# Ledger of designs, part 56: peptides against a protein of PDB entry 2MBZ

Target 1, 143 residues: chain A of PDB entry 2MBZ
Amino acid sequence: GINLTPEEKFEVFGDFDPDQYEEEVRERWGNTDAYRQSKEKTASYTKEDWQRIQDEADELTRRFVALMDAGEPADSEGAMDAAEDHRQGIARNHYDCGYEMHTCLGEMYVSDERFTRNIDAAKPGLAAYMRDAILANAVRHTP

## One batch from the design tools (peptide; made by RFdiffusion4, then SolubleMPNN)

Design b2_p17_1_s4 (from b2_p17_1, 8 letters changed)
Fold by OpenDDE base, seed 3:
Structure b2_p17_1_s4 (fold): chain B 143 residues (1-143), chain A 17 residues (1-17)
Amino acid sequence: as target 1 above (143 residues)
Amino acid sequence: TQTSAGALAFASAYLAP
């Protein structure tokens, strides 16, 4: 699991408790390469590493919200670029993330209400917007 | 409540199909 004290976890994640999902994740994806890679990478992560990951996610969220507020379509160059940065961030921090994998994650954002509710806390419809941008970005990179 | 950053981090780190 995440090797942080309860105090550190609160500082980084607030009310979100990633540990409560550990058993579910292992049951569903414990035999996948992505799971293995993520466990290997994150095993050495410090509080600062986890904070950086949260900060990157916050920045990306703000970027998508700004695009939505500006009326940019999810298949705009700006939205697709944000989706690409998201994909690359996953690759750096967790596991190899190809376009097919990224598309699957996007679908999860709208099909699992736990993610939808949390993501849309920033702006209603954000999860769907991200999913659409992820799909568009995948299409343009896999002709 | 949970944050969007937390949800995205969780999705990226844990729920990988």
Scores: peptide ipSAE 0.169, ipTM 0.787, DockQ to the pose 0.600
Fold by OpenDDE base, seed 1:
Structure b2_p17_1_s4 (fold): chain B 143 residues (1-143), chain A 17 residues (1-17)
Amino acid sequence: as target 1 above (143 residues)
Amino acid sequence: TQTSAGALAFASAYLAP
């Protein structure tokens, strides 16, 4: 799990405890390279590291919301760039995330109600917008 | 439940390798 004190975890994640999904994650992904990479990378993360990751995620969310509010299509350069940053963030912080993996994640955002509900809490339709942007970004980077 | 899209985006990366 995340190697933070309860107080530190609260400061970073608030009422959300990522470790509540530890068993599910292990069950679903425990035998994957991605899982091993994530465990290896995050094992040394400090509170500051986790906070930075959280801040990056929040900023990216704001970018997507702003794009939606501005009426930018999900396949616009702006939206695709945000999607690319999302992919790179995952790759940097957790595990190698190619475009295929990224599209799978995007699809999960709209097919798993837990993700959809929580993402759309920021703005209705955000999950779908992200998925579409992720797909568009993957397409433009596919030879 | 998580109310922040950013937090969830983070969680998705962490929870869905």
Scores: peptide ipSAE 0.178, ipTM 0.781, DockQ to the pose 0.414
Fold by OpenDDE base, seed 4:
Structure b2_p17_1_s4 (fold): chain B 143 residues (1-143), chain A 17 residues (1-17)
Amino acid sequence: as target 1 above (143 residues)
Amino acid sequence: TQTSAGALAFASAYLAP
């Protein structure tokens, strides 16, 4: 779990409580390398680290929303670059994230109602847009 | 209502905490 006090968690995550998903995550992913890597990396994270991660996520959200508002296709260079940055952010902060893994995550964004609802809180259709951009980015990097 | 930053962070990892 996240090693922060309840107050720190509130300051960083607000109404979103990642701890409520701990059991489900363990049940679904507990035997994967990604889970192991994430646990090992995040074990040393401070409040500042978690805040940085949230800030990066917020920036990416705004970036994708801006692309959508501008009418840029999800397979545009701008959208694919945002997807690549998203992938690299996951790799930097949590676990090795190849293009196949990233594509699977993108699919989860639209297939799991909880993710869709939460992501689309920023803008309707954002989850689908991100999924499409992630897929396009993966395709352009596949030999 | 949830923070978009939190939602994306969770969606990105889904393996933490």
Scores: peptide ipSAE 0.176, ipTM 0.779, DockQ to the pose 0.440; fails the geometry check
Fold by OpenDDE base, seed 2:
Structure b2_p17_1_s4 (fold): chain B 143 residues (1-143), chain A 17 residues (1-17)
Amino acid sequence: as target 1 above (143 residues)
Amino acid sequence: TQTSAGALAFASAYLAP
């Protein structure tokens, strides 16, 4: 699990308990390269590292919401750039994330109701918007 | 309550396809 004290976890994640998913994640993805890479990278993460990751996620969420509020299509340059930044963030913090992997993550956002619900808490339809932006970004980077 | 940002972060981190 995440190597933080209960107090540190509360400071970073609030009421969200990431460790609640540990068993399920291991069962579903424990044999994947992504899982192994993530466990290796995050093993040394400090409270500050986790906070940075949360801050990046918050910023990205706000960015997508702003795009939606502005009526920007999910295949707009702005939306695709946000999707690209999301992909790169995953690569930096967790595991190698190519465009195919990113596309699959996007599909998960709309197919797993738990993630759909949680993502859409920021704005209804956000998960679908992100998925579409991710797809568009992948297409423009795939010759 | 659970944050959307947190869910997004950990979806990306752990729940890989």
Scores: peptide ipSAE 0.181, ipTM 0.786, DockQ to the pose 0.565

Design b2_p17_2_s1 (from b2_p17_2, 7 letters changed)
Fold by OpenDDE base, seed 4:
Structure b2_p17_2_s1 (fold): chain B 143 residues (1-143), chain A 17 residues (1-17)
Amino acid sequence: as target 1 above (143 residues)
Amino acid sequence: TQRSAGALAFASMYMAP
C-alpha cells in the first residue's frame, strides 16, 4: 500500500489509516482503470507527496466549512469552484476524474457511512454539502 | 481535521461503486 514507515504514516494521516481499506478497495475496484492509474501514480509518492495531498484535503475541508458557515448554497459559484478544484486535484494525484466520476464520488460521501462519519467530523452535513456542490458543478459543465 | 483529510484522500484515491 502506502510506502511509509509507521511513524511517517502517523505524521501524515494521524489516527486515520488508509491502508486498512486496501483489501476492500482491491476487491471492489481492483479491475478498474481508476485503481490502475492510482497505483501507478502513487507508487513513486514520497512522504512529502502524501503530506501535500493531505494538506490539499484539509484546505478543501476548511473551504467548504467556511462556505457553509457563511450560508452559501452548495450550488453557489464559490461552492462549485471548490468542487471543481477537488475534481482537478483527484485528476492530478490519482486518476482521470470526469464529472460523472466526481458525482459518483460525491454520492459515496453520503451513502457510505464510513465516509460520512469521517467527513462530518469537521462539520455536520459537510458530506452532503460537498455532494451537492459536486453535483452542481457537474451540471453546470454538462453541455 | 486530520480524520476528514484522510477520508477525503481515500475518496480521491478510489472510485465509487
Scores: peptide ipSAE 0.087, ipTM 0.759, DockQ to the pose 0.585
Fold by OpenDDE base, seed 3:
Structure b2_p17_2_s1 (fold): chain B 143 residues (1-143), chain A 17 residues (1-17)
Amino acid sequence: as target 1 above (143 residues)
Amino acid sequence: TQRSAGALAFASMYMAP
């Protein structure tokens, strides 16, 4: 699990507790390379590491929201670039994340109501916008 | 925003093909 105190977890993740899903994640993906890589990388993460990851996520969220507010399509260069940065962030912090994997993550954002509700707290429709941007970015890199 | 960031973290950490 996440090696943070309850107070630290609240400071970093707010009302969302990723450890609530530990058993489900292990059951669904415990035998995958992605799971192994993530467990190995995050095992040594400090509060500062997790905070940095959340800061990156916050910046990306603001970026997508700004694009939506500006009326930019999810397949615009700006939106696709934001999606690419998201993919690279996953690769840097958790596990090797190719474009197919990234597309699967994007689909999860809209198919799992738990993700949709949490993501759309920033702006209604954000999860769908991110999914579409992720797909567009994958397409332009894998024609 | 914190909740949204947490959701993204969960997706990044735990989703696998």
Scores: peptide ipSAE 0.079, ipTM 0.759, DockQ to the pose 0.641
Fold by OpenDDE base, seed 5:
Structure b2_p17_2_s1 (fold): chain B 143 residues (1-143), chain A 17 residues (1-17)
Amino acid sequence: as target 1 above (143 residues)
Amino acid sequence: TQRSAGALAFASMYMAP
């Protein structure tokens, strides 16, 4: 799991506890290459590493919210670029993330109520907006 | 927000069905 003290976990993740999902994730995807890559990469992560990941996620959230507030469509260059940065961030921090995998993640944002509720806490409709941007970005990069 | 960051972290750390 995440090798942080309870106090460090609270400082980095707040009320969200990723470890509460460890059993479900292991049961569903424990034999996948993505799971193996993620566990291998994150095994050595320090508090500062996790904080950087949270900072990146927070910045991306603000970026998408700003696009929505400006009325930019999800298939705009700005939204698609934000989606691409999201994909690349997953690749750096966790596991190889191609456009198909990214599309699957986007669909999960709107089909799994747990994700939808938590993402939309920043702004109603954010999960759907991100999903649409992810799809648009995948389409423009499809040969 | 911290909640949104946590949600995105979860989405990134764990695979889609």
Scores: peptide ipSAE 0.086, ipTM 0.760, DockQ to the pose 0.553
Fold by OpenDDE base, seed 1:
Structure b2_p17_2_s1 (fold): chain B 143 residues (1-143), chain A 17 residues (1-17)
Amino acid sequence: as target 1 above (143 residues)
Amino acid sequence: TQRSAGALAFASMYMAP
């Protein structure tokens, strides 16, 4: 799991504990390249690394919420650019994330109620908006 | 929110089925 003390984990992740899903993730995706890449990269992550990742996620959340509040469609350049930044963040921090994989993640946001609930805590419909933006971004990059 | 950031981190760390 994440090699932080319980106190550090709480400081970074708050009430959300990614390690609570460790067994499920291993069972579902443990034999994938993405899983192996993620485990290899994150094994050396410090508290500061995890904090940066959380900060990036929070910034992205704010960005999507702002787009929604402004009435920008999920297939707008702004929304698709935010989706692209999300994809690149995954690639940088965890594993090679192509557009197909990214769309799968987007679908998970709306099909797994745990993700939907947690994401929509920032704004109702955010998960669906992100999914749509991710899909649109994938489409524009796969002509 | 912190919860949404955590959820996104989880999504980033682990792939979808």
Scores: peptide ipSAE 0.083, ipTM 0.755, DockQ to the pose 0.586

Design b2_p17_2_s2 (from b2_p17_2, 7 letters changed)
Fold by OpenDDE base, seed 1:
Structure b2_p17_2_s2 (fold): chain B 143 residues (1-143), chain A 17 residues (1-17)
Amino acid sequence: as target 1 above (143 residues)
Amino acid sequence: TKTSAGALAFAAAFLAP
């Protein structure tokens, strides 16, 4: 799990505890390369690393929200670029994330109500917008 | 929000909400 003290976890994640889902994650993904890569990479992460990841995610969230507020479609260059940055962030921090994997994640964002609820806390419909942007980005990169 | 950011980071890292 996350190798942070309870205090550090609270500072980084607040009331959200990723370790609460450790068993579910292992059950669902424990036999995948992604899981192994993530475990290997994150095992050495410091509080600062996790904070950076959270900051990046927060920035991305704001970016998508701004695009939505501006009326930019999810298949706009701006939205697709944000989706690409999201994919690259996953690849950099967690595991190799190809476009197919990314589209699967995007679909999970709208099909798993827990994801949808958490994402849409920033703005209603954000999960769907992200999914659509992820799909559009994948399409443009896999002609 | 911090919640959504955390959810996204968690999704990326752990493939779970």
Scores: peptide ipSAE 0.120, ipTM 0.772, DockQ to the pose 0.519
Fold by OpenDDE base, seed 4:
Order: structure tokens, then C-alpha cells, then sequence
Structure b2_p17_2_s2 (fold): chain B 143 residues (1-143), chain A 17 residues (1-17)
């Protein structure tokens, strides 16, 4: 799991406890390359690393919300670029994330109510918007 | 200000089928 004290975890993640999902993640992904890569990469992460990851995710969320508020379509250049940055962030911080994997993640955002609820806390419909942007970005990169 | 978005993104990176 994440090698932080309870206080550090609260400072970084707030009321969200990522360790709450450890068993489910292991059951779903335990024998995959993605899981292995993530465990290897994150094993050395400090509190500052985790905070950086959180900050990057928060910034991306704000970026998507701003696009929605501006009325930009999910298949706009701006939305697709945000989706690409999201994909690259996953690849940098956790595991190799190709466009197929990214599309699967996007679908999970709208099919798993836990994700939908958490994402849409920032703005209703954000999960669907992100999913659509992810799909559009994947399509433009897979001719 | 910190939100749950980062933590959610973390979880999202691991729960996809």
C-alpha cells in the first residue's frame, strides 16, 4: 500500500482512503503488467510525490470543468488535449497507458457509480465528458 | 484548494477492468 502515516494520508487524500480499494484492485488487476508497474513505480514515492499526483489530477479536473463551462465539445482540440495529458499522467505516474487502456478507464468512469459520483462532485456530467474526450483523443491517434 | 479529484484519479488508475 501507500507508505504514508495516517496523518500524511489525510493531508494528501483527505477523506478519501485509497487503501480501502486495495483488495478490490488486487482481485481485478493483481496479475497484470499495469499492477506490477504501478507497484514498482509507487514503492519509492514520498508524500511530496503523492501530493504532486493529487495536484496534477486536481488541475486536470479544473481544466475539464473549465472546458465544459465554456461550452467546448468533448471532441474539441482542448478537450482531447486534456484527455491526452490525462493519459500521459497515468503513464508517467503509474503504468503504461495506451489508448485502448485509456478508453477502458473512461468507460469505467461512467459505468462504475463510485467513480461517477466522485468525479461528478466537481461538476455534474464531468465523468461522461471525460469519457467522451478520452474516446475522441483515442480515435484521433488511431487512424 | 485540495479536492477529491486527485484521489479519485488515483483510484481510477487501478479499478478499470
Amino acid sequence: as target 1 above (143 residues)
Amino acid sequence: TKTSAGALAFAAAFLAP
Scores: peptide ipSAE 0.143, ipTM 0.777, DockQ to the pose 0.435
Fold by OpenDDE base, seed 2:
Formats: structure tokens, sequence, C-alpha cells
Structure b2_p17_2_s2 (fold): chain B 143 residues (1-143), chain A 17 residues (1-17)
């Protein structure tokens, strides 16, 4: 799991404990390359690394919310660029994330209530907006 | 910090291959 003290975990994740999902993640994805890559990459992560990842995610969330508030469609250049940055962030921090993988993640955001609830805490409909932007971004990069 | 959408994005990275 994440090699942080309880205090450090609280400082980075607040009340969210990602290790609570370790068993489920292993059951669902334990045989995938993505899982193995993530375990390898994150094994060396420090508190500062985890904090950076959280900060990046929060920034991206604010960016999507701002796009929604501005009335920009999910297939706008701005929304698709945000989706691309999201994909690249996953690739840097966790595992190789191609466009197909990214679209699968986007679909999970709207199909898994836990993701939907947590994402939409920032703004109702954000998960669906992200999913649509992710799909649009994938389409524009499809040969 | 408090649990944010970022925390879910983190979970998403793990739960959604």
Amino acid sequence: as target 1 above (143 residues)
Amino acid sequence: TKTSAGALAFAAAFLAP
C-alpha cells in the first residue's frame, strides 16, 4: 500500500484512505499491466509525490468545473485539452494510459456510483462531463 | 487537506483499468 504514516496520509488525502480499496483493486485489476505498473511506480513515492498528485488532480478538477460554468461543451477544445492533460497525468503517475484505456476510465466515472458521487461533489454532472470530454479527446486523436 | 475530487481521481486510477 501507500507507505505513509497515518498522519501523513491524513495530511495528503484527508479522510480518504486509498488503502481501503486495495483488496478490491487487486481483485478487479491485479492481473493487468496497469496494476503492475502502478505498483512499481508508486512504491517509491514520498509524501511530497502523493501531495503533488493530489494537487494536480485538484487543479484539473477546477479546470473542468470552470469549463462547465462557462458553458463550454465537453467536446470543446478546452475540455478536450483538459482531458488530454488528465490522460497524461495518469500516464506519468500511475500507468501507461492510451486513449482506449482513458475512455474506459471515463465510463467508469459514470457507471460506478462511488466515482460519480465523489467527482460530482465538486459539481453535479462533472463525472459525465469528464467522460464526454475524454471520449471527444480520444476521438480527435484516433487515426 | 480534505478529500477532494482529486482523491477520487486517485481511486479512479486504481479502480479503472
Scores: peptide ipSAE 0.141, ipTM 0.774, DockQ to the pose 0.474; fails the geometry check
Fold by OpenDDE base, seed 3:
Structure b2_p17_2_s2 (fold): chain B 143 residues (1-143), chain A 17 residues (1-17)
Amino acid sequence: as target 1 above (143 residues)
Amino acid sequence: TKTSAGALAFAAAFLAP
């Protein structure tokens, strides 16, 4: 799993413990290329690496919230660009993330209450907004 | 302390389809 002390994990992830999902993740995805790639990449990650990933995610969250507050639709260029950056971030940090995979992740954000609750802590409806932006971005990039 | 968005992305990447 994540090679951090309990104190370091708290500093980076707060009250959220990603290790509590390790068994479920292995059961659902243990035989996939994505899982393999993620394990390979993250095995060498330091506390600073994980913090960087969190900072990138937080910045993207703020960006989406700002778009929502401005009344920009989820299929606006701004929202779709944010979704694209999200996809690319996953690709850099975890595993190859194509548009189909990204769309699946977006659906999970709204179908799994654990994700919805955690995402919407930043702003109610954010998970749905992200899902819609992810879908729109995938559509515009699909021939 | 707030919930980590990165942790969610990590979990999402593996709990997804």
Scores: peptide ipSAE 0.132, ipTM 0.771, DockQ to the pose 0.463; fails the geometry check

Design b2_p17_2_s3 (from b2_p17_2, 7 letters changed)
Fold by OpenDDE base, seed 3:
Structure b2_p17_2_s3 (fold): chain B 143 residues (1-143), chain A 17 residues (1-17)
Amino acid sequence: as target 1 above (143 residues)
Amino acid sequence: TKRSAGALAFASAFLAP
């Protein structure tokens, strides 16, 4: 789990409790390389590390919202670049994330209501927009 | 817009099939 005090967890994650999903994640993915890599990387993470990750995610969220507000299609260069940055962020912080893995994550954002609800808290339709941008970015890199 | 704390972190950690 995340090695933070309850106070630190509240400061970083607020009302969201990432640990509530720990058992489900382990049951579904505990034997995968991605899970192993994530556990190994995050084991040493401090509050500052988790805060940085949250800040990066928030910045990316704002970037996608701005694209949507501007009317940019999800397959625009701007949206695809944001999707690429998202993929690279996952690779830095959690596990090796190729384009196929990224598209699977994008699909989960719209197929799992828990993800959709949390992501769309920033803007309705954001999860779908991200999924489409992720797919477009994958297509342009793996024709 | 509204910040969704942990949304993308959760998305990254909770793998998809």
Scores: peptide ipSAE 0.156, ipTM 0.781, DockQ to the pose 0.466
Fold by OpenDDE base, seed 1:
Structure b2_p17_2_s3 (fold): chain B 143 residues (1-143), chain A 17 residues (1-17)
Amino acid sequence: as target 1 above (143 residues)
Amino acid sequence: TKRSAGALAFASAFLAP
């Protein structure tokens, strides 16, 4: 799992305990290349690395929320650029994430109620907005 | 929110919902 002390985990993740999902994640994705790459990359992550990842996610969340509040369509350049940054962030931090993989993730965000609920905590409909932006971004990059 | 940010980070990595 995440190789941080309990105190460090609390500082970075707060009340969210990512390790509680370790078994389920392994069961669902353990045989994928993405899972293996993620395990290899994150094995050496420090507290600072995890904090950076959290900060990036926070910034991206705020960015999407701002786009929604501004009424920007999910297929706008702004929304698609945010989706692209999301994809690139996954690639840097976890595993090779092509556009097809990214679209699959987007679909999971709206099909798995737990993902939807957690994402939409920032703003109702955020998961769906992200999914749509992810799809639009994938389409424009795969002509 | 911080919770949402964390959720997104792990959602992206298949690590947690």
Scores: peptide ipSAE 0.157, ipTM 0.776, DockQ to the pose 0.472
Fold by OpenDDE base, seed 5:
Structure b2_p17_2_s3 (fold): chain B 143 residues (1-143), chain A 17 residues (1-17)
Amino acid sequence: as target 1 above (143 residues)
Amino acid sequence: TKRSAGALAFASAFLAP
């Protein structure tokens, strides 16, 4: 899995414990192509790699929050571009992520309370905003 | 202690497929 020492894990992830989900992830997705791709890519990740991934995610979170604070609709070009960057980030770091897959992820963000709670920690309603932006971005790229 | 970081990364990557 994540080949970091306990100290390194704390430095990168803080109070979040990714290991608590390992068994559930394996049970739900262990036979999927996405799971296999993610395991292959992350097997060689260093502390620096994981830190980069966290920094990218935090930056994207701040970007979405700023869009919401500015009153930009979730189907604005700004929000859709942020959703596209999110999709591409998943593809670079974890697994091939087409627009259909991305839309499914967006729906999970609002249907699974654990994801909603974790995402909305940055701003209430962020998960729903992201879902709507993801859907809008998928629509504009799938005529 | 350090706050939770990268919630979106794990939301997107680990329970995603």
Scores: peptide ipSAE 0.164, ipTM 0.781, DockQ to the pose 0.450
Fold by OpenDDE base, seed 4:
Structure b2_p17_2_s3 (fold): chain B 143 residues (1-143), chain A 17 residues (1-17)
Amino acid sequence: as target 1 above (143 residues)
Amino acid sequence: TKRSAGALAFASAFLAP
C-alpha cells in the first residue's frame, strides 16, 4: 500500500489509517483503470508526496468552506473553479479524471455516509456543496 | 475550519475516509 514507515504514516495521516481500507477499495475498484493508474503513480510516492497530497486536499477543503461562509452559490464561478482544481488535482496525483468521473465522485460524496461524515467534519453540508460545484463545473465544460 | 486530515484526498482516490 503506502510505502511509509509507521512513524511517517503517523506524521502524515495522524489518526487516520488509509491502509485499513485497502481491501475494500480493491474489492470495489480493483478492475478499473483509475485504480490501476493510482497504484502505478502512488507506488513511487515519498512522504513528501503524501504530505503534499494531504495539504492540497486540506487547502481545497478550506477554500470550499470559505466559499460557503461567504454565501457563494455552489454554481458560482469561484465554486466551479475550486471544483476544477479538485479535478485537476485528482488527475495529477491519482488517475485521469474527466468530468463524468468527477461527477460520479461528487455523487459518491453524498451517497456514501462515510464520505459524507468525514467531509462534513470540516463544515456541515460541505459534501453536498462540493457535489453541486462539481456538477456545475462539469456542465459548463460539456457543451 | 477543522482540518480534514486528508479525508478529501482519499475520497478522491476511492478510499473511504
Scores: peptide ipSAE 0.156, ipTM 0.775, DockQ to the pose 0.351

Design b2_p17_2_s4 (from b2_p17_2, 5 letters changed)
Fold by OpenDDE base, seed 5:
Structure b2_p17_2_s4 (fold): chain B 143 residues (1-143), chain A 17 residues (1-17)
Amino acid sequence: as target 1 above (143 residues)
Amino acid sequence: TRTSAGALAFAAAYMAP
């Protein structure tokens, strides 16, 4: 799994333990290209790499929350750009993420209660907002 | 202690292909 000491994991992830999902992820996706790519990329990640990834995700979350608070539609240029950055972040850090894959992820965010609860911890309705922004971004890039 | 929004978002990316 993630090659960090328990203390390092706590410093980076806090109360969230990503290793609790390792077996489930392997059972569901262990034979996919995405899983292989993720394992190959993350095998060399240091504590600093994981911290960078968390910082990027935190920044993106704050960005979406700010858009919602400002009343910007999910299909606004700002929201779609945030969705694009989200897609690119997944591609850079984990696995190839095209627009079709991204829309599937967005739909999962609102259809799987575990994801909805986790995402909405930052702001109620964030998962739905992200899904809509992801879809809008995909549409503008695949007319 | 602390629950990182990034960690929660990580789960969203990690738990799916």
Scores: peptide ipSAE 0.164, ipTM 0.781, DockQ to the pose 0.411
Fold by OpenDDE base, seed 4:
Structure b2_p17_2_s4 (fold): chain B 143 residues (1-143), chain A 17 residues (1-17)
Amino acid sequence: as target 1 above (143 residues)
Amino acid sequence: TRTSAGALAFAAAYMAP
């Protein structure tokens, strides 16, 4: 799992326990390249690394929320650029994330109620907005 | 210091392969 002390985990993740999902993730994805890449990359992560990842996630969330509040369509350049940054962030921090993979993740965000609830905690409808932006970004990068 | 939005977004990426 994440090699942080309980105090460090609290400082970075607060009441959210990422280890809560470790068993389920292993059961569902343990035989995939994505899982292996994630385990390899994160094995060396420090508290600073995890904090950076959280900060990036916060920034992305705020960015999408701001776009929604401004009434920008999910297929706007701003929303698609945010989706692209999301894809690249996953690629840097966890596993190779192509446009097809990203689209699949977007669909999961709206089809798995746990993801929907977690994402929409920031703003109702955010998961759907992200899914739409992810799809639009994938489409514009399709030859 | 702590962030709920970041933690929740983390779950989306962590569970997502």
Scores: peptide ipSAE 0.167, ipTM 0.789, DockQ to the pose 0.418
Fold by OpenDDE base, seed 3:
Structure b2_p17_2_s4 (fold): chain B 143 residues (1-143), chain A 17 residues (1-17)
Amino acid sequence: as target 1 above (143 residues)
Amino acid sequence: TRTSAGALAFAAAYMAP
């Protein structure tokens, strides 16, 4: 798991405890390449690494919110580019993330209530917007 | 930071597809 002190975890994640999902993740995906890659890659992460990852996610969230506020469709170039950056960020920090895998993640954002509530805390409907942008981006790259 | 959205994005990537 994440080898930060409780204080460090609070500084990075606040009230969210990522370790509470460790058993569920292992049960659902423990035999996948994605799980293996993530465990190997994150094993050496420092507090600064985790903070960077959160900062990148926050920036992307703000970007999506701005697109929504501007009335840009989820299949606009702006929204699809944001989705592409999201996919690439996952690839850099966690595991190889192709377009099919990315669409599966997007669907999880709207089908798992835990994800939906947390994402929509930034803006109602954000999870659905992200899912739609992810799907549109996948379509344009896999005709 | 300590954004719930960031934490969830982490959870999404952490939980794999």
Scores: peptide ipSAE 0.162, ipTM 0.789, DockQ to the pose 0.517; fails the geometry check
Fold by OpenDDE base, seed 2:
Structure b2_p17_2_s4 (fold): chain B 143 residues (1-143), chain A 17 residues (1-17)
Amino acid sequence: as target 1 above (143 residues)
Amino acid sequence: TRTSAGALAFAAAYMAP
């Protein structure tokens, strides 16, 4: 699991306990390269690393919400750039994330109600907006 | 970050591999 003390976990994640999903994640994804890469990368993460990841995620969420509030299409340059940053963030912090993988993740965000609920907690429809932006970004980068 | 969108987004990434 995440190598933080309970106090550190509270400081970084608050009431959210990522370790509550460890068993399910292993059951669903334990045989994938992405899972192995993530476990390898995160094994050395410090409190500062986890905090950085949270900060990056917060900022990205705010960007998407702002785009939605402004009425920007999901295939706008701003939305696609945010999607690209999301992809790159996953690649840096967790596992190799190409455009195909990213589009698959986007589809999961709208097809798995738990993801949808968690994402849409920030703004209703955010998961669908992200999925559309992710797809648009992938399309514009397709050779 | 006690109830931040980051925690929710983390779940989206962590449960996603």
Scores: peptide ipSAE 0.160, ipTM 0.782, DockQ to the pose 0.416

